Peptides against a protein of PDB entry 7Q4I. Designs and how they scored, part 123

Target 1, 281 residues: chain A of PDB entry 7Q4I
Amino acid sequence: HENSTIAERLYSEVRVLCWIMTNPSNHQKKARHVKRTWGKRCNKLIFMSSAKDDELDAVALPVGEGRNNLWGKTKEAYKYIYEHHINDADWFLKADDDTYTIVENMRYMLYPYSPETPVYFGCKFKPYVKQGYMSGGAGYVLSREAVRRFVVEALPNPKLCKSDNSGAEDVEIGKCLQNVNVLAGDSRDSNGRGRFFPFVPEHHLIPSHTDKKFWYWQYIFYKTDEGLDCCSDNAISFHYVSPNQMYVLDYLIYHLRPYGIINTPDALPNKLAVGELMPEI

## One batch from the design tools (peptide; made by RFdiffusion4, then SolubleMPNN)

Design b2_p19_6_s2 (from b2_p19_6, 7 letters changed)
Fold by OpenDDE base, seed 1:
Structure b2_p19_6_s2 (fold): chain B 281 residues (1-281), chain A 19 residues (1-19)
Amino acid sequence: as target 1 above (281 residues)
Amino acid sequence: DPILEKAQKIAEEIDKEYS
C-alpha cells in the first residue's frame, strides 16, 4: 500500500497549471497521450494550439503554425493564462507535447518558494541571456508573479520584449523575463544534480564519451555529470518522449515497485520569504 | 506490446484517481 499524504498536501499547496505547446496535427498523435499520462497530475491542464479541440481541451490561439511561430504562440499562451487562469494556480509550466513531467517532483522543488517571487525554473542554458534562460524542450515553470511581469510589464514594451513572433522561443522569453527582473532559478537538487532534462533519459543516463563537441556541453549553465549521477532522484522532466514511452514511464514511476523497498521522503524545507531563493549549490 | 498495454491501463487508473 502506498502513502500519498505528502503528495496530496503538495497537490493542494503547490498548485500547478500545465500548458502544453501543440498543434492540430499533434492533437491525437501526441497531446492526447500527455492528457492520458502525466498531464492528469497537474491541477489544471490546457493545450495551446491554433485550433480548438473540445475533447483535448485545446485553446485556439491567434497564431500560425511552424517553428517560426513558437515565440508568438508562447506570448499568446501566457496572455491567455493571465486573462483567464492567473488565480487557478501558483505555478505555470510550459511543456511540449513530447515532454514528460513528474509533477510531484516539481511541486517538491517549488514548495519552499513563494509564487509571488519573480522566478522561473527549468534546464538553465548560459548563451544569449546573461542570467541564463530555460531550455524550451525540457519545459519551464514560472511563478504567478513571473507571469504577471511577463504579460503586464514585458510584452507591451518592445524595448523589453521582442514584438515580432520570430526567434528561438526559449531564448526570447528568457530575454523578456530578465528585462523585468524575473530570476532564472537553480532547479538542481541538494546534491547538485539536474531535474529538468532537454533529452530522453537514455541520453543523460548513458555516458557518451564520443562527442565532447556536442552543443549541449557548451549550453548548460551548471556543470553536470554523465551516467547515473547526471540526474536527481527527484527528476522533473525529459524531452523527446514518444507517446508510447509516456505510458512506459507512467508504469515505471507510479506502479512498478521493487517488493520490500520503502522510500521515505525527505522532510520538506522551510518556506522562503517573498523574493528569497534557495542557495545555489 | 503487452507492457505498453498494461502501462496504458495503469495510466487510465491514475487518471481516475486524479479526475
Scores: peptide ipSAE 0.011, ipTM 0.455, DockQ to the pose 0.020
Fold by OpenDDE base, seed 3:
Formats: C-alpha cells, sequence, structure tokens
Structure b2_p19_6_s2 (fold): chain B 281 residues (1-281), chain A 19 residues (1-19)
C-alpha cells in the first residue's frame, strides 16, 4: 500500500517547470526517455531544441547546435519561459537530456522558500563567480523572481550579461544572476550533505571512485566527501545518466522512498522452523 | 546499509549496460 498525500500536496504548492536542454539528434535517443521517466513528475515539461517535435513537446529555439551555442540556448530558453510560462510554475529547473531528477526531493528543498525570493539552487562551484555558480550538468533551479531578473534586467544589459553566445553556459548564467542580486543558494541538507550531483550515482556513492586530483574537488564550493556520507537521503539530481540508467533509477528510487510518498510494507512472514522451507509459489 | 545496497545495485546495472 502507498500513501502519496504529502507528495500530492507539494506537487500543488511547489510547482516546477522543467526545461530540458536537447538537440534534434537526441530527441529519440535521450530526450524521450526523460519524458518517460522523471520528467512526468514535473508540473510542466518542455524540451528546448533547435527543431520542433510535437511528439516530444520540443520547442525550436532560434539558436545553432553544439557546445559553443549552449549559452545562447539557455538565454533563449529562459526568454521563451518568461514570455509563455512565467505564471505556470513557481520554480524553473534546467536539466540536460542525460540528467535524472527526483522532483519530490526538489519540492521538499524548495518548500520553505518564496518563489518571489531572488534565489537559485544546484551544485555550487566556486571558480569564476564570487558567490559561486551552479554546475550546468547537475541541473539548477531558479525561482520565478530569479527568472524575471535574469530575462528583464540582466539579458538586455551587456554590462550585466554576456551578449554573445560563447562561453561556459553555467558560468555565464552565474555571472548574470550575481549581477542582478540573485542569490546562489545552499542546496545542502541539515547534515551538510549535497543534493545536486554533476556525475552518475556510482561516481559519488562508491568510495575512492575518483582521484583526489580530479578537477571536481577544486571546483566544489562546499567541502564534500565520497562514499556513504557523500549524498543527502533526499538527493535531487545526477548527471551522465544513460537512457537505460534512467529506467533503472526510476525503478530503484520509487521502489524505495522519495519524500512525501509513504510505502506501507507487507507484514513480515512467519519465522520458519529449523529445516523448514518457504512454501512453493 | 540501504545506501550501500543501492549504490551496489546501481553499479551492477551500469556494468551490465556497458559490458
Amino acid sequence: as target 1 above (281 residues)
Amino acid sequence: DPILEKAQKIAEEIDKEYS
């Protein structure tokens, strides 16, 4: 038996629009698997591309494709959201087409915050931006006010926000948001454990999986560990998740307990006597 | 440990996928 009453309440009170960074070559390969897994738990799901796809619900943004155009695509995506969807949600998540998100855990983190607070959350990195910026791969979530400030105040001003489409997407939005006094929030739980992760679960949960010389340890804003203490019990996101891994994670996480969903377990079986076997099925 | 068991299951599935 399952009780989802709290999760349903948070679905209504903490509305999340998820936009997915993708391209036409990945609509069928990656993006459709987001739609079939964690993306269905967003209040609104939009795929931001360079070509329209009615089956996917993909938007054709006026941008080119490739790594050098990701910043341009992010700017156009948030412009599109502000124009068409700013009142459809309270919070606005950017994710990649290989990001997996536990949306209930994100709603739990966001619940105490007003969407009118100029704040955004994600995996905070320390270089390039004084207050830090959120890792693009881990996904990041803006309040409604943060989106307004980004689109209305930052983007039109070349002194506040980079006008060309080049540069690291996550760094550039981080600079723009800082320049309009949007706060880079702390997404850690009450125990100081992270919730947004720029790699697959294996890379964070398995002790000593990464070399201590790995760039990640120089980039993280807050000191974190690998292994058992790496991650919050209410972790929100992982990156570099393959299409097959999305289905695996979707099963494993919801067989367990996302926040606000209470599973009532079956009664324990009776203990067997010495030499007794379980009955055949 | 539920976290370790989860990590092990995820790792096994990743290994199967990329084998």
Scores: peptide ipSAE 0.009, ipTM 0.419, DockQ to the pose 0.031
Fold by OpenDDE base, seed 2:
Structure b2_p19_6_s2 (fold): chain B 281 residues (1-281), chain A 19 residues (1-19)
Amino acid sequence: as target 1 above (281 residues)
Amino acid sequence: DPILEKAQKIAEEIDKEYS
């Protein structure tokens, strides 16, 4: 007995295409578990690989495999999306095959924004890119206009976007997007809590799990705390989620309920005009 | 804190399994 009316509305009004970064060696090990869990809640789910897999619905991009080709794969993935799927969704999520995403929470965050606003969201990091860039592992979501600008304006221009396939994927797309005036949005909730996380929940929720000298604390764009205040009640993503943990998270988030506790969703915010962002927190 | 210790132990086990 669950009322999903608002979630169903947002599924229709905030259409999300999810593309999953994977490789042939991970099709069975990781990617299939995304498809069987959170990926089924995307309006469209595509696995971007170097080999086709009909069981997975994987696309063979014209790229090599290996860590040094992730940027190349991202470029080809968005080219493919723009050519074949730009009208199939309003928002375009990149995630890894070990990223878990609560798509309903992402739709809630995205609801006020126009897909014609050149914006993208994720876990914002401060190095290398002036406006910041979104952590690759946490996943990041581009508006339709952001995809258009990336593919049409940035990619064809070596001065705006790196032509080589080498480099840190998340940094390189961040540079390209900045160069075409795609805004690095603030994904925090109204309490200033993050929604996209580059690690598993345990790494964020458990105080002193990491050393204070851990690189993450130097990379985060916005101040964040450890413990229960680390994370929005409407958190969107976690990274380094094992295949088994994806099923655990699916159970905990979508099935397990404390009896007698009824969650009433907050009212949806007003829709923003094209180019308008939510007020700073 | 026994609860925190338990949570940390679980986190370590998950990390080992995934690594």
Scores: peptide ipSAE 0.006, ipTM 0.385, DockQ to the pose 0.045
Fold by OpenDDE base, seed 5:
Structure b2_p19_6_s2 (fold): chain B 281 residues (1-281), chain A 19 residues (1-19)
Amino acid sequence: as target 1 above (281 residues)
Amino acid sequence: DPILEKAQKIAEEIDKEYS
């Protein structure tokens, strides 16, 4: 009953490898539910852990566990991807094991861009990094060229990329990427609405849900409204999504339909040249 | 939760299609 022709086309033309940040204690509790929901819609799905799990398809990276090792895990994850999977996709998404992603919406956003453009997308924050950096929890996606530059040019050079495994993962990769001229893209839609969200939908959709002094309003790179105008109709990700909520979101997004309402997709934009970005909004 | 149960069943069916 559903016409998925455009989604199938984008699945083939905009190939996405999703790697999930997880740990052994979360393999069954969280990561498995990613695999059973939105992770299926990735062209390749890999769980990056400190222990191997063949049922999950988890990779044991040579890192310790804990928040102080997240940067180390990210570096090793991208090294692993570059060595084994750099040609398996065009785009490389990092997500947490409590991030929910609408992969079709991400493919739609990425469609005009060349994977040879040194660019990455996510929820852009303004502190610490001049061009901004992408929030770790909302997930962020690197082009193939961005991964190449990160692994080959940034990581081997302590002047460009922090050699220690400590620090805020998202800030540190943001610094490294800036230092190799990977552009922090604008992931907003044509109406200026965000697509990557560091919280659950409820926290963004409900006006005045957070105090005006909440750190998020100081961190966001682009001004955003609350309520229905907070979020693109083509939103890509939400964070702090429980395992149960992942199944609910899967049902609501992919199965629940209001009878008699037919959504016609917008036309695909023109493809950009290598190094070209979409016009600023 | 009946919605969750339904969503889980659907997820299982999708898993079979992608396996």
Scores: peptide ipSAE 0.011, ipTM 0.501, DockQ to the pose 0.020

Design b2_p19_6_s3 (from b2_p19_6, 8 letters changed)
Fold by OpenDDE base, seed 2:
Structure b2_p19_6_s3 (fold): chain B 281 residues (1-281), chain A 19 residues (1-19)
Amino acid sequence: as target 1 above (281 residues)
Amino acid sequence: DKILEEAEKLAEEIDKEYS
């Protein structure tokens, strides 16, 4: 027997629309597995593509395919969300079709924040953007106000937001959001451990003799440790998760239980005022 | 994709360590 009362409460109070970055070639190979696993725990799930797929609930955005169009797709995705879905959720998650997300942990992180606070969360990187930007692969979540500012204030102004569809998607949205005073939040837990991860759990959990010159260590905004201390017990996302690994993670997280161990959830923090952030750790 | 290439290299390094 499982008690999901608090998760059900958060499902209603912290509404999340998840949009998945995909393409027609990945609808069957990757995106459908998101829909069958973690995507079902979103309040709303939309696949953003260049072609419609009624089985997937994919939207055909007016963009071309290819890596050079990811920024264009992100702009059109958020325009579509703002036009059709801005009131369907409080928070708006971008993820890739190979990102795995523990949506309950994201709701827990977001609970104290007002959706009217101009803030977004993810795996914060330090280059290119003064306040930092969120890694595209780890997924990032915008408040409703952040989406409004992005679509209404940033996108129409070429001085605030790049009009071309070229560039690194995550960097470009990070620049746009900074230019409209959307805050790059701190997604770390109370112990300073990260919640959004741009790689699979294995790459974060296993102390690698990886060269300290590995780009990730130069990009990460907050210092992070390797091993078990790398990751919050309330981790939210991992990237480069294969379709098969999504089902494994779903089983391990939601079904597999060690007998006799009862996890008691921490008390919910107090809600913040509009514009207020959690104290820095 | 630099990120993907580095992730693949990291995976290869992990595989070598545990091989």
Scores: peptide ipSAE 0.018, ipTM 0.558, DockQ to the pose 0.098
Fold by OpenDDE base, seed 5:
Structure b2_p19_6_s3 (fold): chain B 281 residues (1-281), chain A 19 residues (1-19)
Amino acid sequence: as target 1 above (281 residues)
Amino acid sequence: DKILEEAEKLAEEIDKEYS
């Protein structure tokens, strides 16, 4: 007995292709649990690997495995998407095989934006890239135009985009995207609360869980609070989510209900013109 | 980058905890 009318509307109007960064050793261990939980709520779900897996729907990209090849895999993944799937969605999410995503909340955030706006969203970090870059682990989402610019304009030009496969994946794509004027968007809600998180909920929700010297506090682009004010009620992603925790989160978010409490969704914002962003908070 | 290296190390530790 659930009214999903708005969610169904957004599923049609804000189409999301999710690609999952994985490897052959994680197909059964991690990736299949993404497919069985939040990944089923994407309009298209693709697992990007070095080996094909027909049960998982994994693509074998022409890259090696290991952290030193993550940037190479990201480049090949977006090339593959551009060649085969650029019209299958409006927005293109990268996530890891231990990222959990509430896709409906992402559609809500993305709704006002044109997919022809060169923009991408995620957990914004401030180092290395002037406009900031999006944390790889939290997942990040590119507009269709951002994907086009990345693949067609950035990747072919060694001056704009690193040609080798080394480096931090999220930093390197952030540099490339900046160089083709793809904007690093603000994913915070109207209260200034974050939506993409590079850790599990516990690490963000519990005050003083980390000390002030923890690298995260130096990396975050926007000042954030601890406790319940850390996170939007419309949070989109968490990282380092175990396979078991994915099913727990799926149950808690989509099944468990406090009887007698009705959540009424906020009205959808007005759509923005091409190139327009939401006002700064 | 020392900060990045520390971040990567922490990420590995967290991955081990939750994997």
Scores: peptide ipSAE 0.017, ipTM 0.593, DockQ to the pose 0.096
Fold by OpenDDE base, seed 3:
Structure b2_p19_6_s3 (fold): chain B 281 residues (1-281), chain A 19 residues (1-19)
Amino acid sequence: as target 1 above (281 residues)
Amino acid sequence: DKILEEAEKLAEEIDKEYS
């Protein structure tokens, strides 16, 4: 028998809207499997596409398809959220249709923060943006105030936010958010371990003799170790997760239990004031 | 594209280590 009382409390107090970046060709192949696995643990789940799908609960955004339109789709997705759903949640997660997310661990990370604090979290990268930006594939989560500033203050101003739909979506939103004083938060745990990952668990957990020239080591904002110390015990996301691996992860995380081991959750931290961040590690 | 290509290479390297 599991005690979910704390998880149920956080589900109510830390409301998360998850929007999934997808396209019509991936509705059945990928997006449906998000809905059947980790997406069911969001307070609200929306699939952002170019075509409507009533079975999936997909929204048809006024954008073209293709990798060159991802920034356009991100802008329209957040406009749609702001217009229809800004009060339905406190936090707004972007994920891809091949991202897996442990939503309870995200709620735990977000718990001390006010949704009125202009902040966002994810896997922080250092190039192109002075404060850094969050990797698109790992998923990133905006506070309600961050969404408001992005949609109301940044998007209408071509000097603050790129009007063209071209460019890397994660870099472009990172520039826009910086220009409206939305802070790029630190998502690491108290031990300095990462929580958002732009690759599958296997690629982070196994010390690959990754060439020290691997671009990822030049892009990461915080120095991270390889191997078992790479990842928080409260990790939040992984990317390039196949539909089959989503079901495997769901089984391993939520169903498979080692007999006789009882996990006792750590105490919740104190809540921060509006505009206050956790101390840097 | 670059991220995916590097992820695929990494996956291939891991698969070789465990064959």
Scores: peptide ipSAE 0.016, ipTM 0.548, DockQ to the pose 0.072; fails the geometry check
Fold by OpenDDE base, seed 4:
Structure b2_p19_6_s3 (fold): chain B 281 residues (1-281), chain A 19 residues (1-19)
Amino acid sequence: as target 1 above (281 residues)
Amino acid sequence: DKILEEAEKLAEEIDKEYS
């Protein structure tokens, strides 16, 4: 028996639209497994593709396929969301079709923030963008105001936002958002532990003698530790999660329980005013 | 994909260390 009262409250008060970056070749291989696992916990779930799929609820965006078109797809996805779904949620998550997300933990992180605050969250990287940008693979979440600013203020202006479809999508959206004063938030917990992860749990949890030359250590905006201190107990996302691992994670997180251990949720923080952020740790 | 290649290398390094 589980008490979901707080999770149900947050489901109503912190509405999340999840859009999944996918392509027609991955509808059956990857995207359907998102729909069958963590995607069912979003308030709205949309798959952004180049082909329509009524079984998946996939949208055909007017973009080509391939890695060089991811930025084009991201722009068209947010245009579509703004036109059709801007009032259906308070927060708008981008994830890949191999990203796993614990939506309840994301709602907990977002709870104090106003959706009218121009802010977005994810795994913050430091290169290319002064305030940082959020890693594409870990997934990133925009407030309603951030989506409005991106679509209405940034996208129409080639000086603020790249007009062509080339480049790293996460870097390019990060530049556009900075140019319209959308803040790159801190997604770490009160202990300074990360919540959004660009790799599978194993790569973060297991101390590796990774070469200090590994790009990740140069890209992370905030210093992170390896091992159990790498990751918040309220972690939100992991990337490169196989379809099979999505079902394993669903079982481990939502079904498997150690007998006699009862987790009590922390008290909800106070809500912030519009434009107010939590202090950085 | 540089990110994927580096993730795969990291996975291989972890496997070598802990297998």
Scores: peptide ipSAE 0.018, ipTM 0.576, DockQ to the pose 0.075; fails the geometry check

Design b2_p19_6_s4 (from b2_p19_6, 7 letters changed)
Fold by OpenDDE base, seed 4:
Structure b2_p19_6_s4 (fold): chain B 281 residues (1-281), chain A 19 residues (1-19)
Amino acid sequence: as target 1 above (281 residues)
Amino acid sequence: DPILERAQEIAEKIDKEYS
């Protein structure tokens, strides 16, 4: 009894490959729940691991496990995508196995952009990288051109991209992308509200949940508020979402409806030219 | 704000049961 015509159109016109950062110990504990919830709404879903899992559709990347190898895994994941899947989608999302994503809202944000524009989106942080970088936990999405530049131009050059596998993966990819002129986009909505979140909804929606000394307030690139003004009505992602919470969110977002309230979607914006960005708010 | 209050209640329940 729902009208999904616009969502179906965007599914076809804004193709998203989602790759999930995981490890063998989390295949059953976390990753399978992504596959059973929001991951099924991606055009292509791949789990990037150190071990193959045919049931999950996991790829064994030639990397070790542990936090110090996340950058290595990210590099190998995008190399794998470029080699095997670069034409299977227009946009390429990295998410963790405890990230929840509303893929329809991401397609809405991406709709005006050309996949040939060298751009990527996420929760923008200001330290370490001049243009900013996207928080790893909130997930970040690269255009096809951004993936090409990262793999072909940045990765082979140690002056542009860190050759070892150490460091914070989100900072390191941010440095590499800046060095090949991939733009760090603004993912906020027309009201200046964020769409990608590095924490669960509770941490953003509840005022004074964190003190003013919390690191997050020093890291955010754009000033944000707490409470209802924290988050777009078209929010895209949340992090630290437990397996059980993924099913709860799926129910709340896709099944639960208030009787007598019908949401009408906003009109789609005009498409941008190659290389053109929406103005920052 | 009634909407915020409802959001808080839902968030608290989710956190309690599933975190």
Scores: peptide ipSAE 0.017, ipTM 0.472, DockQ to the pose 0.033
Fold by OpenDDE base, seed 5:
Structure b2_p19_6_s4 (fold): chain B 281 residues (1-281), chain A 19 residues (1-19)
Amino acid sequence: as target 1 above (281 residues)
Amino acid sequence: DPILERAQEIAEKIDKEYS
């Protein structure tokens, strides 16, 4: 009933390991629903926790729980990935247990890039880091080379990467990655529309003309519009997605179809050389 | 961090709504 030939090709050629930031209290409440929805479309899915859960495929990292330990957990998660899984994928996605990801759209964005290019993608924010950093909640994806540089070059050097486990996780990894010349990529589509979103679709799709003081507008690296022009037709992620909304999104994206409308995918772009980025928009 | 604070506030609201 559905032609998935291109999606299957990209599944093989653009291998993605997804690691989910979670904790023991959320294994059943949130993380399980990631596993039952969008997480099954990753080439490898790992839940990074403080407790092992064989049913979930959760790893117990040597970190404490709480928001003040998120940076510590991120460091240990990537160390674990590098040690055990660096060759299992080409790209390595961090997401939260309330992030929803359309993995096929991420593969489409990543297709032209070499995994040996030191680059990472997400919702780019402008403060604190000169080149910008990727919002933690929207999820961010590192190339294999980016992971290597982070773990091998950045983490062992206190001058390049914060040794303490405190701080904003997404800002701290952004600083570390910049210090080892991992590029903060542009995840926007050819129309300049964003693909990674730090909020639910409703928040981005519905114009809020009155809240010009909302911090998001000060943080976003690229100018963005509200309404239907807010988001790429090939959007990748949304944050603050409830467990129930994950199933709704799965239904809407992968099952619900308007009868008589056939979507024809765009042609794949040319592959880039190592170190090459897509042209600026 | 204003982002973390806002994220925490939103997360708490969501947790209350879906608890």
Scores: peptide ipSAE 0.015, ipTM 0.524, DockQ to the pose 0.085
Fold by OpenDDE base, seed 3:
Structure b2_p19_6_s4 (fold): chain B 281 residues (1-281), chain A 19 residues (1-19)
Amino acid sequence: as target 1 above (281 residues)
Amino acid sequence: DPILERAQEIAEKIDKEYS
């Protein structure tokens, strides 16, 4: 009973490769559930690990495991993508094995942009990087040109990109991308609401008497409100989503419908020229 | 602070998974 014509069009016109950060111990526990839920809506889905898994379609990257190796894994993942898959998509999403993504909403956000524009999107944080950087947990998406600049221009130059595998993964890629003039885009909707979220929906939607000293409020690049106005109607991602919650979200978003309510999508915006960004809100 | 508590719980879980 659903009309998916526009979603099918965007699936073809805004091709997304999703790579999932995982490890061998999480192949069955977490990564498999990404593959069975939101990951199936990517044009290409790859799991980046330290061990091969043919059932999962996991790649064994030449890196160790642990938090201190996440930056190393990100570098090797994008090298692998550039070598094998750079023409298989227009946009390249990094997500964790506990990130949930509404890929259709991401395609809607990306539609006006050229993949030849050096830009990337996510939940923008303000510390450490002048233009900001995208939170690793919320997931971030690079244009094809951004991937090219990262792999070809930044990674080979220790002055532009950290050669050591240590450091905060999201901060380090943010530094590298800034150094090759990849722009940190604004992922907010036309109402100024966020689309990429570094926590579960509950933590963003429910006004918590959060201590104003909570690090998140110091890190966010754009001022955001809590409660129902926290989140875009076209939200893209949430983090710390358990395997069970992935199936719940899939049911709520794609299956559960209020009887008699028909959603009509907004018109697509005009496409931007290469190098052009949407006006900041 | 439920967010802080959850963040700590998740951090501990991640540390166990990567240990």
Scores: peptide ipSAE 0.015, ipTM 0.467, DockQ to the pose 0.130
Fold by OpenDDE base, seed 2:
Structure b2_p19_6_s4 (fold): chain B 281 residues (1-281), chain A 19 residues (1-19)
Amino acid sequence: as target 1 above (281 residues)
Amino acid sequence: DPILERAQEIAEKIDKEYS
């Protein structure tokens, strides 16, 4: 028996629209497995593609396919969201079709924030953008106000937001958001542990899994460690998660329980005023 | 590791574009 009362409360109070970056070749291979696992825990789930798929609920955006069109797809995705879904949620998550997300943990992180605060969260990287930008693969979540500013203020202005569809998707949106004063939030927990991860759990949890010269250590905005201290107990996302691993994670997180261990959730923090951020750690 | 290789390729592409 589980008590999900607080999770149900957060589901209603912290509404999340999840949009999944995908393409027609991945609808069956990857995207459908998102829909069958963690995506079902979003308040709304949309797959952003170049082709419509009624089984998947995929939207055909007016963009071409290929790695060079990811930025174009992101722009069109948020335009579509703003036009059709801006009031359907408070927060708007971008994830890839190989990203796994614990949506309840994201709601917990977002709970104190006003959706009218111009802020977004994810795995913050330090290069190219002064305030940092959020790693595309780890997924990133925009407040409703952040989406508004992105679509209404940034996208129409080539000086604020790149008009071409080329470029690194996550860097380009990071530049645009900075230019309209959307804050790159700190997604770390109260212990300073990260919540959004651009790799699978194994790559973060196993000490010395990567060379210290690995680019990731130069890109990460906040200092992080490997091992169990790498990751929050309330971690939100992992990337490069295979379809099979999504089902494994669903089982491990939502079904497998150690008998006799009861997890009592921490008390919810106080809600912040509009424009207010959590204190820095 | 194919995952790390992919990540490295992405990073190199970003570095090339924004360096």
Scores: peptide ipSAE 0.012, ipTM 0.485, DockQ to the pose 0.814

